# Ledger of designs, part 251: peptides against a protein of PDB entry 2FGR

Target 1, 331 residues: chain A of PDB entry 2FGR
Amino acid sequence: SSVTLFGIVDTNVAYVNKDAAGDSRYGLGTSGASTSRLGLRGTEDLGGGLKAGFWLEGEIFGDDGNASGFNFKRRSTVSLSGNFGEVRLGRDLVPTSQKLTSYDLFSATGIGPFMGFRNWAAGQGADDNGIRANNLISYYTPNFGGFNAGFGYAFDEKQTIGTADSVGRYIGGYVAYDNGPLSASLGLAQQKTAVGGLATDRDEITLGASYNFGVAKLSGLLQQTKFKRDIGGDIKTNSYMLGASAPVGGVGEVKLQYALYDQKAIDSKAHQITLGYVHNLSKRTALYGNLAFLKNKDASTLGLQAKGVYAGGVQAGESQTGVQVGIRHAF

## One batch from the design tools (peptide; made by RFdiffusion4, then SolubleMPNN)

Design b2_p26_1_s4 (from b2_p26_1, 10 letters changed)
Fold by OpenDDE base, seed 2:
Structure b2_p26_1_s4 (fold): chain B 331 residues (1-331), chain A 26 residues (1-26)
Amino acid sequence: as target 1 above (331 residues)
Amino acid sequence: LEARRAEFEAALAAFKEAVAAFNASL
């Protein structure tokens, strides 16, 4: 058996010009270019092409030294892998988020990412953003001439909230084609949750594609998230993203990403545009800067996710500007 | 450069079509 200790410490100075009171927030934040983490992983060759694996990973908050504690909520899996692919048992990214967030040029972190994977409905479940699940079984196929897939099921374990049963049950999967410069994927998921103590289904469909032109990469996402409520009607959000990235010399990368969040239940849109730059000082250390602008329309209250500084909403119809400048170090 | 531009424009067109199809289907 091999055991590898690994991690990332990513810390930034962040600023947002508005919070929920209309005031600016600034300070030291975390995870602006990559989520800060500490992990342990290992594999054992069992012979015959079969391998056992484990992965334990928790988030690091470098600004406060993990004042709220440390856990393995990022991933805590045991796995078997081989020519058949990989089976994982334990808390992880759900297959849909694992695949479809790969089209986000900001890697689902900082102030620039696609925010479609969200709890749009004040869902009371722990993972109503559709990113991770407890009690998860996942299966990932090998790549067959470009074609690949992943499937997952999370047990609810009879978790109840109010009158809602089956809370935390997830079923979902994706199909994908990954060959050379092209990637394309379709993901479908349903999660059981509660809203206002009442049973609610979080349905998600996501399409993603990217193409690498060598000189630049284009990436896109199309998503519908629908919280199906028995009372009060459905909460539907259509989210769209288009991004481009390009290498800058041999050591830099520039990223530009636009997203639109059409929040149907409140007939309100939010527009996000983010410019990012990463400068690699080495294979392990980078400097980065992000500049994001979020324009809420009408009743929209979305805020940029300046983790460690301010990740809350803004007043309805308000615009928010965010900046992050930081250091990422991988070990 | 022209070939790459054409590929980029084609990819952008395909994305716009996918958005339209997505909006029409859901």
Scores: peptide ipSAE 0.269, ipTM 0.786, DockQ to the pose 0.011
Fold by OpenDDE base, seed 1:
Structure b2_p26_1_s4 (fold): chain B 331 residues (1-331), chain A 26 residues (1-26)
Amino acid sequence: as target 1 above (331 residues)
Amino acid sequence: LEARRAEFEAALAAFKEAVAAFNASL
């Protein structure tokens, strides 16, 4: 058996011009280009093409040295894999997020990512952003002529919040076509949660596509999240993303991404534009810079996710500018 | 750019249909 220690330390200087009080925030932040992590993984060949695997991964906070502790909440799986694909048991990315976040040119982290995978409704479940689940069983197919799929089910284990009795139940999956320069995927998910102590279904549909033209890559996401509530009506958000990336000088990458978050329950839109640059000093070390603009309209209060500095909202209708400049090191 | 916009609009239409189907099925 082989055990691999791996990780990323990504730390930045970050600035946002507005917090919830209208004040600027600045300092040392984390995870601007990639989520900082420490992990252990390994595989065992069981013969006949069957393999066992494990994966333990936690987030690293380089600004405070993990003052709130370390855990394996990023992934804690055991798996079997073979010609049939891979079955995973344990906390992980849900299949929908695992596939559909791959179209985010900002790697689902920092101030630039697609923010559609969010708790839009003050859901009381810990994973109401639709990114991960506890008690997850997942299955991933091999790639068959470009076609691939993933499915997942998470047990609620009779977790209750208020009158909600199935909190944390997830069912979802994706179908995809990944062939050469083209990737396209459809993801569907339902998660049971609570809002205001009442049972609520978080429904999600996401379409993703990307095409690599060699000189540039285009990527897009279309998402709807819907928190179905018995009282107060549905909380629906339509999120749209379009991004482009291009290699620069063989060692750099420039990224531009636009997102629109149409928050139907408050009739309010937010617009996000992010410019990013990554400069590879080596295969393992990069410098990066992100510049993001978030324009809230009407009742929208979205904030950029400058982790370690400020990740809260802003005042309704306010715009926020964010900057991150940092170092990413992989080991 | 116009062709790409048309492709995007087509994808958006397909998305709306898929969302409608999803919302009707679940």
Scores: peptide ipSAE 0.204, ipTM 0.755, DockQ to the pose 0.011
Fold by OpenDDE base, seed 3:
Order: C-alpha cells, then sequence, then structure tokens
Structure b2_p26_1_s4 (fold): chain B 331 residues (1-331), chain A 26 residues (1-26)
C-alpha cells in the first residue's frame, strides 16, 4: 500500500472594481490559478490487476487559515480499479463536471474560468452548480483507442426541501474521444433540487473540444443548463466558451478565454474575457496574473469569482473588471 | 506556417459550425 500527502497553496492579491453596491473590493484572495487544497491518497495492489484506492481532499483558505474549519468536501472516495476501469464511492466531482471542466483553460478556478457550471435559478440544493455530489457512485471506463466514458448516480436519501422529496439525486455521464492532439466530449446530467420550495429538475448538456497544435491549444465549450420548474416556467442558460493557450519561452503560458452566458429567463447576456499568464519558477512553484472583464447586459448581475475578496454579483447591466496576481505552490 | 494557418482556420470553422448546430438543436 502507499499513502501520499499532497496539496496546493495558491494565494493572490485580488481587485474588482465593482461589488453589488458599485464599490471596489481588494485584498488577499485564494485559489486564483488552482484551488488550494490538502489531500491524502493511496493505493493497494490486491493482485490479479485489481487495486483499491482512497482519496481525501479538502479546500485550503490561505487568507484566513481555514477559519471556518477543514473538511473533505472536494473529494472523499474509496475505489476499485483494474482492466474494467474504476468504480468510486463517495463525494466527488460528478462525471460530467470532471470531464467537461477539463476544457476550461483556467481550470474552473479564479476570475477567468468558464462559469457555466452554476446555480442559475436560486436552487436550494447544496450542489446546484452541477460540480459535485454527495452519496455518489461513479464508474469510469478505460481508454479504448481514444474512446472513454464516465457515469454517475447520487442518492437523494429522501432529502426534502419544501415539497421536493428527491433533492440531491444526480444521474449523469459523458462520452469522450481523447487521442493525440484531439479531445472531444459530450456530457448529459439531471439533478433533482428545489426552487422556492418546489421540486425542480436541473438538466445539463455540455459539449467540449480541444486541439493542441503544438505551438498553441484551442479549447471550446457549449452548454445548456435548464432548471425545469412546474410553476413559473423554465430557467434556461446557454453558455459558450472559446479559449486559446500558448507556451511562452519554455517557462510560461499565456491564456486568452472568452465566454458568453445567454440567460434566457431574464433575456440577458453576460460577456466574459480573460487574459492569464503563468510563469513557472519550478515544477512546483509558479507566479501568475489574471485580468478579467465581465460585461453584463440588461438584467444580468454576474460577478467574477475573486475567492477570498469578492465573489458576489454586481448591479444589473454593470461591468466588472478583476485582477489577480499570486503565487501557486504544489507539494 | 501556411499549413498551421489552414489547420487553425479549419478548427475555427468547425467550431462555428458546432455552435450553429448546437443553437439549431436546442
Amino acid sequence: as target 1 above (331 residues)
Amino acid sequence: LEARRAEFEAALAAFKEAVAAFNASL
């Protein structure tokens, strides 16, 4: 058996020019290039090509020293793996999020990421962003000539909110082709939740693709998220992303990403553009800078996620500019 | 350089077609 302690400490100075009151916010933030984390993982060879595994991972908040405590809400899994693939039991990324977030050039972190994996409808479930689930069983196939898939089911355990009786149930999966410079994936998911105390289905479809040209990488996402409500009509958001990254001088990477969030229920769009740079001081330590611009139109109130400084919305139709400059260290 | 440009233009065209198909299907 093996046990490995691992982690990332990522801390930054962050600025946003507008909060919900129209005021600027600035300070020390966390998780600008990668989510800060502490984890334990290990494997045991059981013979015959079968392995047991465990993974325990929690978020670190370097700005306050985890003042609200520490937990394993990022991942808490036991697994069996072999020639059949991998089965996981426990809280984890749902299969759709695990695969489709890999096309985000900002790794679902900081002020620059694709924000499509969101609670668009004031859903009352704890994981209504479609990223993780409690009580999750997941299965991941091996790679067969580039083809791979993942499936997951999370039990609701009769969790109730208002009149909703199946809150937290997830069913979803992806199919993918990963071969050489090409990656492409389709993900489908449904999650049971509540909005205003009423049962609501969160349906998600996501397409992702990337191609590595050697000198640059292109990446794209297409997503529809739909909260199906019995009363008040559906809350639908179409999200689009296109990004490019390129190596700089053998030690750096520049990233440019655009996203559009078409919020159909409020007939309002938000446009995000982010420029990022990462400078590798070593294999484990990097400096980074992010510059993001978010333009809300009409009734849109989206804000950039400057975690530890300000991650709230802005006034309707307002634009927000964000900056992060920080250090990432992996161990 | 021309071959790489053609590959990039083809990838961009494929992305635009995928966006159009996605918008037409949903």
Scores: peptide ipSAE 0.278, ipTM 0.794, DockQ to the pose 0.011
Fold by OpenDDE base, seed 5:
Structure b2_p26_1_s4 (fold): chain B 331 residues (1-331), chain A 26 residues (1-26)
Amino acid sequence: as target 1 above (331 residues)
Amino acid sequence: LEARRAEFEAALAAFKEAVAAFNASL
């Protein structure tokens, strides 16, 4: 058996020009290019092509030294893998987010990522962003001729919130084609939650595609999220993303990504554009800079996710500019 | 360069069509 200790420490100086009061925020932030993490993982060869695995991973907050504690909420899995693929038991990325977030050129991290995987409806479930689940069983197929899939089910364990009795139940999966420069996938998920103490289904459909031209990569996402409420009607958001990345001088990468969030329940759009640069000092250490602009229209109050500095909303119809400059170190 | 530009333009067109189809279907 092997046990590997691994991690990332990513810390930045961050600035946003507006918070919910219209004031600027600045300071030391975390996870601007990659989520800071500490993890343990290992595998055991059981023979016959079967392997056991474990993975324990928690988030690191380098700005405060994990003052709120440390946990393995990023991933806490045991697995079996082989020619059949991989089965995982425990908290992890749900299959839909694991696959469809791979099209985000900002890796679901910092001020530039696709923010479609969100709690759009003040859902009261712990994971109403559709990213992870507790009590998760996941299965991932091998890649066969480019085709691959992943499926997951999370038990609600009779979790109740208000009158909702199945909170945290997840069912979802994706189908994908990954061959050479092309990746494309379709993801579907339903998660049971509560909004205002009432049972609510979070339905998600996501399409993703990317193509690597060698000199540049294009990536796109199309997503609909519906919080289906028994009372008050559906809270629907259509989210779109288009991004490009290109290598620079063999040691750098430039990224440009646009996203649109069409928040149907409030008839309001938000536009996000982010320019990012990563400079590799080594295989394990990089400098990075992100510049993001978020334009809210009408009743939209979205904020950039400058983790450790400010990740809240802004006033309705306000625009926010964010900057992150930081160091990422992997070990 | 021209071939790559054409591929990029085709990919962008396909994305726009996919957005339109997505918006019409859901």
Scores: peptide ipSAE 0.277, ipTM 0.790, DockQ to the pose 0.011

Design b2_p26_2_s1 (from b2_p26_2, 15 letters changed)
Fold by OpenDDE base, seed 5:
Structure b2_p26_2_s1 (fold): chain B 331 residues (1-331), chain A 26 residues (1-26)
Amino acid sequence: as target 1 above (331 residues)
Amino acid sequence: MFIFDEEEKAKADALYEATYQARQAL
């Protein structure tokens, strides 16, 4: 058996021009180009093409040294893998998030990512952003001529919030075609949660596609998230993303991504545009910069996710500009 | 895929509802 210690330390200087009070925030932030993490993983060959695996991964907060503690909430899985694919037991990315976030050119981190995987409805569940689940069983197929799929189920374990039962139950999956420069996927998920102490289904559908032209990559996402409350109207958000990335000078990458969040319950839109640059000093160390602009319309209060500095909302209809400049180191 | 037009939004909404109904039947 081999055990690998691995990680990323990504720390930045970040600025946002507005918080919820309209004041600027700046300081040392984390996870601007990649989520900072510490992990342990290993595999055991069981013979016959069967392997056991484990993966333990937690987030690192380099700005405060994990003042709130360390945990394995990023991933804590045991797995069996072989010619049949991979079965995982434990907290992980849900299959829908794992696949569909791969079309985000900002890797679901920093001020530039697609923010569609969000708690749009003040859901009271721990993972109402649709990214991860506790008590998860997941299965990933091999790639069959480009076709692949992933499925997951998370047990609620009779968790209740208010009058809501089955909180934290997840069921979902994706189908995908990954062949050479082309990737396309459809993801479907339902998570049971509560809003205002009332039972709510978080339903999600996501379409993703990307094409790598060699000189540039295009990527897109189309998502609908609907919090279907047992009492009250649906809270629906349609999220759209289009992005491009290109290599620069053999050691750099430039990224441009636009997203639109159409928040139907408040009849309000938000527009996000992000320019990013990564400069590889080595295979393991990079400098990066991100510049993001978020324009809220009407009642929209979305904020850029400058983790470690400010990740809250802004005043309704306000625009926010964010900057991150940092170092990413992988080990 | 022109994600930003009203027709594609309508298709996304329709696909969502169709899929949701299918899941409630399971």
Scores: peptide ipSAE 0.000, ipTM 0.259, DockQ to the pose 0.011; fails the geometry check
Fold by OpenDDE base, seed 2:
Structure b2_p26_2_s1 (fold): chain B 331 residues (1-331), chain A 26 residues (1-26)
Amino acid sequence: as target 1 above (331 residues)
Amino acid sequence: MFIFDEEEKAKADALYEATYQARQAL
């Protein structure tokens, strides 16, 4: 048996020019290039190609030293793995998020990431962003000639909010082709939640693809989220992303990503463009900078996720500019 | 109805059926 302690400390100076009041926010932020984390993981060889595993991972907030406490809400799984793939029990990324966020060139963190995995409807469930679930069983296939898949089910455990009786139930999965420079995936999920105390189904479909040309990588996402409400009609968002990354000078990486969020329930769009640079000082330490611009139109109130500084919305139709400059260290 | 073409819709439908069949077995 082996146990590995691992982590990332990523801390930045961040600025956003507008909050919900129209005021600027600045300070020390977290997780600008990679989510800061502390984890324990291990494996036991059970013989015959079967392995047991555990994974415990929590988020680190370097700006305040985890003033609100530390937990293993990022992942808390026990697993069995072998030639059949991997079965996981416990809180984790849901299979759809685990696969489809891999096409985000900003690693689903900081001010630059694809924000499609979001609670678009003021859902009252704890994980209405479609990223993680409690009480999750997951299965991941091996890779067979490029083809792979993942499936998951999360129990609601009779969690109720208002009249909703199955809050937190998740079912979903993906199919993918990962071979050489090409990756492509289709994900589908449904989560039960509540909106205004009423039962709501959060349906999600996501298509992702990337191609590595060696000199540059292209990546794209197409997503639709739909909160199906019995009263007030569906809350639908179509999200699009296109990004490119390229190595610079053997130790750097430049990233450019555009996203469009077409929020159908409010007939309003938001446009996000982000330029990022990572400078590797070593295999474990990097400097980084992100510059993001978010343009809300009409009734859209989206804000950039400058975690530790400001992650709220802005006034309707307002634009927000964000900057992060920081250090990432992996151990 | 989702915004994807018929081919990607068919893949999504097949995945949906496969995932929901797994739900009935749990």
Scores: peptide ipSAE 0.006, ipTM 0.277, DockQ to the pose 0.011
Fold by OpenDDE base, seed 3:
Structure b2_p26_2_s1 (fold): chain B 331 residues (1-331), chain A 26 residues (1-26)
Amino acid sequence: as target 1 above (331 residues)
Amino acid sequence: MFIFDEEEKAKADALYEATYQARQAL
């Protein structure tokens, strides 16, 4: 048996020019290039190609030293793997987010990421962003000539909110083709939740693709999220992303990503554009900078996720500019 | 464990190499 301790400490100086009051915010933030984390993982060979595994991972907040405590809410799984693939038990990324966030060139963190995996409807469930689930069973296939898939089911355990039953139940999966420079995936998910104490289904469909040209990588996402409410209209968001990355000078990477969030329930769009640079000082340590612009239209109130500084919304129709400059260290 | 995220795989591989080198330096 082997146990590996691992982690990332990512801390930055961040600025946003507007908060919900229209005031600027600045300070020391976390997780600008990668989510800061501490983890333990290990495997045991059981013979015959069968392996047992565990994975325990929690978020680190380097700005305050985890003042709110530490937990394994990022991942807490036990697994069996072999020629059949992998079965996981415990809290994890849901299969749809695990695969489809891989097309985000900003690693689903900081001020630059694709924000489609969001609670668009003030859902009252703990994981209404569609990223993770409690009580999750997941299965991942091997790669068969590029083709692969993942499936998951999370138990609701009779959790109720208001009149809503089955809160936290997830069912979802993806199919993918990963071969050489090409990756493409389709994900489908449904999560049971509540909005205003009423039963609501969070339906999600996501298409992702990327191609590595060697000199540059292109990546794209198409997503629809729909909160289906029994009372009141559906809350639908169509999200689009297109990104490019390229190596710079053998030690750097430049990234440019655009996203559009078409919020149908409020007939309002938001446009995000982010320029990022990563400078590798070593295999483990990087400097980075992100510059993001978020343009809200009409009733849109989206804010950039400057974690540790400001991650709230802005006034309706207001634009926000964000900057992060930081250090990422992996161990 | 099948890591289907190439970035997570690259991070895990970099971490493995880093841990291996740290063990050889001790």
Scores: peptide ipSAE 0.009, ipTM 0.432, DockQ to the pose 0.039
Fold by OpenDDE base, seed 4:
Structure b2_p26_2_s1 (fold): chain B 331 residues (1-331), chain A 26 residues (1-26)
Amino acid sequence: as target 1 above (331 residues)
Amino acid sequence: MFIFDEEEKAKADALYEATYQARQAL
């Protein structure tokens, strides 16, 4: 058996020009290029091609020293793996998020990421962003000539909110083709939640694709989220992303990503554009900078996710500019 | 045995190598 201690400490100086009051925010933030984390993982060979595994991972907040505590909410799984693939038990990324966030050139963190995996409806469930689930069983296939899939089910354990039952139940999966420079996938998920104390289904469909040309990578996402409410009508968001990355100077990477969030329930759009640069000082240490622009139209109030500084919304129809400059260290 | 995360190191290595290979293709 082996046990691996691993982690990332990512800390930045961040600025946003507007908060909900229209004021600027600035300070020390976290997780601008990669989510800061501490983890333990290991495997045991059981013979016959069967392996047991464990994975325990929590978020690190370098700005406050984890003042809210440390937990393994990022991942807390036990697994069996072999020629059949991998079965995982415990809190993890749901299969749809695990696969479809891989097309985000900003690694689902900082001010530049695709924000489609979001609670669009003021859902009252803990994981209504569609990223993770408690009580999750997941299965991942091997790669069969490029084809692969993942499936997951999370138990609700009779969790209730208001009159809503089955809160936290997840069912979902993806199919994918990963071969050489090409990746493409389709994800489908449903999660049970509550909005205003009433039963609501969070339906999600996501298409993702990327192609690595060596000199540059292109990536794209198409997503629809739909919070189906029995009363008040559906809350639908169509999210689109297109990004490009290119290596620079043997040690750097430049990234440009655009996203559009068409929030149908409020007839309002938000546009996000982010320029990022990563400079590798070593295989484990990088400097980075992100510059993001978020344009809200009409009733849209989206904010950039400058974690540790400001991750709230802005006034309706307001635009926000964000900057992050930081250090990422992996161990 | 405690092993430092070779996977995040491998991702950083892969990014470094991809960046280095792109220089050789130009």
Scores: peptide ipSAE 0.017, ipTM 0.490, DockQ to the pose 0.137

